# Peptides against a protein of PDB entry 2AUS: the designs that were tried, part 11

Target 1, 323 residues: chain A of PDB entry 2AUS
Amino acid sequence: ADIKREVIVKDDKAETNPKWGFPPDKRPIELHIQYGVINLDKPPGPTSHEVVAWIKRILNLEKAGHGGTLDPKVSGVLPVALERATRVVQALLPAGKEYVALMHLHGDVPEDKIRAVMKEFEGEIIQRPPLRSAVKRRLRTRKVYYIEILEIDGRDVLFRVGVEAGTYIRSLIHHIGLALGVGAHMAELRRTRSGPFKEDETLVTLHDLVDYYHFWKEDGIEEYIRKAIQPMEKAVEHLPKIWIKDSAVAAVAHGANLTVPGIVKLNAGIKKGDLVAIMTLKDELVALGKAMMSTQEMIERSKGIAVDVEKVFMPRDWYPKLW

## One batch from the design tools (peptide; made by RFdiffusion4, then SolubleMPNN)

Design b2_p22_6_s3
Fold by OpenDDE base, seed 1:
Structure b2_p22_6_s3 (fold): chain B 323 residues (1-323), chain A 22 residues (1-22)
Amino acid sequence: as target 1 above (323 residues)
Amino acid sequence: MMERLREIGRELRARARARAAA
């Protein structure tokens, strides 16, 4: 998730008009909410859908969506995109995840063997999705990026694990238990990361949201609710970015594909077919789309469709039509 | 980071114990 991407500048003379758009840090509170994402600490018990429904009720919202389902029993990081930002969750679905898990072994195993076997599960694993998943129950490969054992207490193993999206930690623990020869089950699970959203000062509870909304509506204090909601641009930090000219923004906001002449700067390492974020020079999210060219092709070519625009977020009127 | 992971570990162990007692 923390891939530092080089920025390649195509047009070093491109300027932006400060009167156009609404940079993430300059949005009025109502507009900030309309383009917001909450880093929610999901409690254990409710479904992710129930929690989204509660947030909609607490904050008096028409629409919201979550950045990847947590099981009822699983706590922790659940990004909840609000109102006009609701569709930004599609950027979070393919994002890597981190968990802290408590595994219970069904027999005694030497600590050295536990450590050795768990290390072998770093890399590619084969999983079958559980019955309850909306995903077809076909065998599929998934990446385990890292396993870090935090504590071993007899039969209880506390560990941190970084995984590819749609890796089932319950299935991983089952296979670890089989490899240890004694069997194991997932006792507890918390998600500590979903792409750019992690365990940090931006993590808020449902109770925090109740209090912060009250402070805003009854006391006129917007500071708390403003801090509790991240700009939608946070939800695309892990994506490769393309920054566009002011003259291209309105066209893209109307659903036009991004053409090569509109590009000011871009991240290195974009491949054809990648999900990319189209940004203004003020780091406002205009749209998500599919790259139709590599970074190299976008540098070398003078014309053509660079990005097939799939989801527009920016209102059509934030930037003038310059065509 | 490590302190928060230890806190999470304590929380998870407490939840596991509560579920085993219920």
Scores: peptide ipSAE 0.480, ipTM 0.919, DockQ to the pose 0.937
Fold by OpenDDE base, seed 4:
Structure b2_p22_6_s3 (fold): chain B 323 residues (1-323), chain A 22 residues (1-22)
Amino acid sequence: as target 1 above (323 residues)
Amino acid sequence: MMERLREIGRELRARARARAAA
């Protein structure tokens, strides 16, 4: 998620009107909630769907969605997108994940051998999805970005692991156990990262949300609930971005495709077919879409469809129609 | 970061023990 993308400026003279739109940090509390994402600390026990239902009840919301299922027994980082932001979760599904796992070995193994074998699982691994997954049980490769052993206590191995989206830690642990020759199972799991959402000061519990909503509604104190909800723009921080002219914002907000003349600046390394975030010059999310050009083509061409707009988030009235 | 990982480790070990005793 920490890929700093180079920003290429196409129009260095482009200005933005400060009276138009609602920058992430300047939204009234009601609007902030409508375009919000909670970095939820999911407790162990409930399903991710039950937790989303509880959040809707706590915050009196019509709609919410989560940024990738955690098993009932798994705790930790569950991004929950609210109301008008609900569909931003599509940006989080392909994002990398981090976990802390407790692996239990079924036999005694020297610590040096544990460390050596677990290091061999960094890189590409072959996995079969579990029977209970909605995914077809085809063998697939997944990337393990890193494995860091935190502690070895006899047969219990505590480790941190960074993985490609849809890597099954249970399956990884099973294969590590086979490679060690004794077998292993996943005793416990916590997710510590889901794309831009991590274990930090933005992580909140269901109890925190109850209290913070009460403080707002009964005491008129909005600061806690404001802090507990991140702007939807947080959920797209890991995507390549295209920043557009004020004059292009209303058209894109109406569902028009982004054309090359509307681009002010863009990230390097966009490829045709990439999911991209279309942003205002105030870093407001207008829409998600599919890149129809590379970064290079968007620089070199004077015209054409740059982005096929798939999902609009911005209201149609935040920016004036300038066409 | 490291202190939070240690805390998570303690939590996970405590949950593992509670489940093994149940």
Scores: peptide ipSAE 0.467, ipTM 0.917, DockQ to the pose 0.933
Fold by OpenDDE base, seed 5:
Structure b2_p22_6_s3 (fold): chain B 323 residues (1-323), chain A 22 residues (1-22)
Amino acid sequence: as target 1 above (323 residues)
Amino acid sequence: MMERLREIGRELRARARARAAA
């Protein structure tokens, strides 16, 4: 998420009609909800699916989905995509995660040794998925981007950890405990980040959502519920982006693949096979798709399929059909 | 950022103690 991607401009003269579309900041409240993502503070206790069901009930929604399961006992950042945005969770599943963990050691270990051993777990680790995971129980590598010890209090080690998607912190702590020679277990865990969603002012509880929905429906105050819901575009901030001409938007919104002539600007470092967000010049999410070309190929070529469109989000009528 | 991490740490320690007592 923190990788500032360079933007390469292919057409510096491309303009956008201000009358077309609904930029993320200009959506009526009902439309904002339909294309929204909640940065939910998941409480400890319920499953991620139960929490999604409660959000659907609270906000009177037909559908919603979450951006990556948190175990029942785990609290913190759970992105919940709403209604028309529900499928944007596919962009969040592969996103990096951050946690704050409390590890309990099963024996006394000098602090210097704790620090040294935990530092060795930065980088590539080998994990076996737990029995309860939807993932095949094959050994796999995962990246630990960073481990930072926050506090050591006897046998209790509080640390933050940044990890690749599908890294099991419980398994990491178990392996740290083995490396320390005393064993360890995960006492507590909170997720503090899921891709672009963080512990910030956008983080809301289920109680907040109840209150904010009430304020809107009964008191006519939309401000709170508007603030509690992020535009779906937030859920793709960490993806490489391709910005397209107004004339290409309707075609992509109809499910046509993006061709090279439709590109106005794009992020550097797109590789063939990458998940990319197709955006309007107003930073509206049109679709997610698979890059069929690299950034360099998209610059150099005059024609061809740039993106295989996998999921359209934008309604077909927001931009005129210009073909 | 560090203040929020310390707060989270306090919350996690409190939850751990509550679970150990249950």
Scores: peptide ipSAE 0.472, ipTM 0.916, DockQ to the pose 0.939
Fold by OpenDDE base, seed 2:
Structure b2_p22_6_s3 (fold): chain B 323 residues (1-323), chain A 22 residues (1-22)
Amino acid sequence: as target 1 above (323 residues)
Amino acid sequence: MMERLREIGRELRARARARAAA
């Protein structure tokens, strides 16, 4: 998520009409909620589905979805996309994750050996998904980006770990325990990051949401609930982006594929087959789609389908039809 | 960042102790 993507400009003279659309920071509160994502601090105990059901009841919503399941006993960062933004969670499923874990060893191991063995688990690992996962139990590779030991207290090892999406920390700890020769289990786990969502000032509890919704509905104070909900555009910050002309927005909002002439600027390093976010010049999310060209092809070509549009988010009436 | 990680560590240890006592 922290990789700054270079921005390549194709049309440096492209302007946007300030009367069209609703920039993420300028949505009326009802519209902000309709296109919102909550950075929820999931408590330990409930399932991720129960928590989503509670948010729907608290905020009087018809629809919501979460950006990747946390086990009942696991706390921390759970992105919950609201209403018209619900489908943006598909952008968060492939995103990297970070956790803080407490591992309990089943025997005494010298600290130097713990440190050495845990460092060997950085990089590619082979995992079999647990029985409780909806994923087929085929062996698969996953990347461990980093392991940082925070504290060793006898048999208790506190560590931070950055992982590829769908890495099972419980399985990682089990394999570390086997490599140490004494065995280990996951005592506790908290997720501290899910793509662009992390532990920061945007992290809110279920209790915060109850209070903030009450302040809005009963006292007319929208500030707290506005701050507690992020714009859906936050959920695509980690994706490569393509920014389009005002004249192309309505066509894409109607489900038309993005063609090369509609591109104003784009991120470097887009490959054919990548998930990309199509943005307005006001940084509004129009759609998610599959890149049909590389960045280089989108620069060099004058015509052709750049993006196969898969999911439209923007309403059809925010920008005029200019075709 | 480090202070928040220490706080998380305290929370996780407290939850682990509470579950071992139950």
Scores: peptide ipSAE 0.465, ipTM 0.916, DockQ to the pose 0.944

Design b2_p22_6_s4
Fold by OpenDDE base, seed 2:
Structure b2_p22_6_s4 (fold): chain B 323 residues (1-323), chain A 22 residues (1-22)
Amino acid sequence: as target 1 above (323 residues)
Amino acid sequence: MDARLRAIGRELRARAAARAAA
């Protein structure tokens, strides 16, 4: 995640037992898959649901889920959470997105005018959700974080755009075309980022997954499939984190709320109502929950509920019950 | 422009051309 969050230490003497848990880098291959997320390069053509169904067949999985729908015609970054990690996708839904888009203009426009008008669409925009969206078709604001024009070739404009979750690039391009006075449509779209998942060495195809699963099952080579699957902790890198004592882990893994005495360290800038990741001192994801206090309140208070635990990921037996 | 962004631009242009020919 591009936002470096400050880490405030509340208990500088807190240690962790190396015998407890399974750190993200030390999981056996079967356990790594059960707590995995694939940074999938979704091909153009299939739906996001069809692609998830294919991954389940390829990897012989019971459950999987995706970190935010891509239209059939849209390619690129689709995070797919596996098995016990499936519910981590809820952390990715509100995450920012980046796209590369090809916009086709319906008339000739001077390059300087294209550049000037597209710059005006940085910031807050008003959008209406498309008919195919489950979201009520009310006007709503969305943030465009940046627009970068990559190439202009006559009526074809290639650009990169960073946006708030649930911004419709097709609608953005339509409004740009109206502002240019000639009209425009979205010719092509690729998603290049979904929160912590981006165009990098972790991006894999469906074909890669077929080959890597074969190398593991037939040849006994686990290296490729291990690298193709990220630990579920990757899917929460963009969230504010709270690190807890070993003595608090089993209680939270049983669905108990996190209380203030269990906190070892935490990110700055947590607000009441924020989605937070509860972590062990080995950076294992225990649970997702709703902050019931700010960072400042979690520092100043000696007691009380810090996090309302919503989704447990860690098995209840990885850490001993110490209560 | 980064080499990866250039590759993405080529992919998107090729897909657009294939749709215009169909």
Scores: peptide ipSAE 0.544, ipTM 0.937, DockQ to the pose 0.818
Fold by OpenDDE base, seed 4:
Structure b2_p22_6_s4 (fold): chain B 323 residues (1-323), chain A 22 residues (1-22)
Amino acid sequence: as target 1 above (323 residues)
Amino acid sequence: MDARLRAIGRELRARAAARAAA
């Protein structure tokens, strides 16, 4: 998840006009909200959709979307993309996740055996999606990036787990219980990470949002609500990026595909078919798109479609049309 | 275990206990 992607520079002389656009840290509060993502601490009880509906009511918003469903009983990190940023959730759905889980064993197992067996579940695992999942119930491989046992108290095992998107922790715990020979179930679960969103100072409750919105609307204090909302660019930090010339920004903002001459710099390791973020030289998100070339092809070629633009975020007027 | 993970562990144990008592 935190793989620093190498940046390859194609045009080291490319400059950006400071008068154009709205960098993530320079948006007026209303514009910041329109292009915002909340790192919400979802309480246990409500559905992810109910929580999104509450945020819309609290903040007086027309639309919002979440970066991946948490079950009603599951708490923790739920990214909620606001208004013009709503579609940025597409970047968060495939992102890695971290959880803290409480597993209850159905029998007594020596601690050494618990540790040994749980270590065997790091790496590639075969899962069948649960019946309640919208995903077809085909067997599929998923990555468990790490399992860290935090505490063992008799039959209760507290652990941290990093997983590929769409790994079912309930199913993982069931299979761990089978491998231990006694069976197990998921007692409790909290999500502690969803891609770039984690347990940090940006994590806010629904109560915080009520208070912070009140301070802004009634007291004129925008600081709290500004800090409670992350720029939409946060939601694409984990994606491979392509940075474009100022002269290419307006075209992409109008829905034109990115061509190779528009590229200033790009991340290494882009493959054809990857979801990529198209950025300005001020790190503003212009669009999400599908890479039509590898990083290497984007370096070597002088022309052609580099990115098929799927989702435009930037307004058409932030940069001048220079074509 | 960091202070945050300890707090999460306490939260999860408290929720588990509350569900077992309900």
Scores: peptide ipSAE 0.542, ipTM 0.937, DockQ to the pose 0.818
Fold by OpenDDE base, seed 5:
Structure b2_p22_6_s4 (fold): chain B 323 residues (1-323), chain A 22 residues (1-22)
Amino acid sequence: as target 1 above (323 residues)
Amino acid sequence: MDARLRAIGRELRARAAARAAA
């Protein structure tokens, strides 16, 4: 998630009209909510779907979606995309995750052996999805980016783990327990990161949302609910970006594919087939799409389809039609 | 160890203890 992507400029003279669009920091509160994502602290107990339903009730929303299921017993970072931003969750599903886990060992193991074996689980691991997953139970490789042991207290091992999307921490702990020779289970789990969403000042509870919505609706205080909701652009910070001319925005907002002449700047390292965010020069999310060219091809070519536009987010009227 | 990670560790241990007692 933290790969700083170089920005390559194709048109250094491209300007943007300040009168067009609604930059993430300049949205009226109602519009901010319609294009919002909550960094929710999911409590242990409810399903991710129940929590989304509660948010919809609390905030009087027609639709919402979450950026990746947490099991009922799992707490922590659950991005919930609101209203017109609901579909931005597709950018969060493939994003890396971080957890803090409490592993309970079923026997006594020397601390040195615990540390050595857990370090061997950094890198590529083979997993089979749990029976309860909607995913076909095929063996698949997943990346463990890092394992950091935080505390060892007898048979209880507290650790931080960064993983590829769809890595099952319960299965990881089971395999660690097997490698230790004593067996283990996941006692507790908290998700501390989901792509660009982490444990920070933006993390809010369901109770916070109740209070903040009340302060807005009954007391006229929008500050709290405004801070509790992130702009949808936050949900695409980890994606490669392509920034487009003002003249291309309305066409893309109407569902037209992005052509090479519309590109002002782009991230390095885009490959054909990558999910990319199409942005305005004001860092507004226009659309998500599939790259049809590499970064290099988008630089070298003068024409052609750069991005196959899959999901439009921006309203059609924020920018004028200039074609 | 970060203060937030310590707080999370305390939360997880407390939840584990509560589940073992139930």
Scores: peptide ipSAE 0.545, ipTM 0.937, DockQ to the pose 0.822
Fold by OpenDDE base, seed 3:
Structure b2_p22_6_s4 (fold): chain B 323 residues (1-323), chain A 22 residues (1-22)
Amino acid sequence: as target 1 above (323 residues)
Amino acid sequence: MDARLRAIGRELRARAAARAAA
């Protein structure tokens, strides 16, 4: 999520009409909710689906979806996309994750050996998905970006771990236990990051959402519920972006593919097949799509399909039809 | 370790202890 992407400008003269669209910071509260994502602190106990159902009930919503399942016993960062933003969760599925884990060792191991062995698990690891996963139980490689030991108390090891999407911390801990020669299991787990969503001031509980909704509906105070909901654009901060002309926005909002002439600026390092976010010049999310060209091809070519538009988020009426 | 990570560590240890006692 923290990879700063270079921005390449194709059209330095492109302007945007301030009267068109609804920038993320200027949405009325009802519209903000319709295009919102909650950085939820999921409690231990309920499933991610039960928690989404509770949010729908609390906020009186028709639909919502989560940015990647947490097991019932796992707490922490669960992005929940609301209403018209529900489909933005697909941008969060491939995003890196961070956890704090409590590992229990099945025997006594010197602290120096624990530290040495756990450091060897930084990098590429081979995993088999658990039986309960919808994923085929084939061996696959996953990247462990970092392991940071926070505390060692006898047989209990508290650590922070950054991982590639779909890395199973339970399986990692099992393999660490095997490498230590004593065996180990995952005692507790909390997710502290899911792409751009992390342990910060935007993290809210289900109780916070109840209170903040009541303050809005009963007292007319919208400030709390407004702060508790992030704009859907937050859920795409980690993706490569393509910014488009005002004249191209309505076509893309109608489901047309993005053509090269519509591009104003774009991130460096886009490859063919990448998931990209199509943005307005006001940083509004128009759509998600698959890049049909590299960044270099989108710069050099005068025509052609740049992005195959898969999912539109922006309403069709926010920008005028200029074709 | 920052204050937030310390709080998370306390939460996880407390949950582990409660689960071992159950």
Scores: peptide ipSAE 0.526, ipTM 0.933, DockQ to the pose 0.816

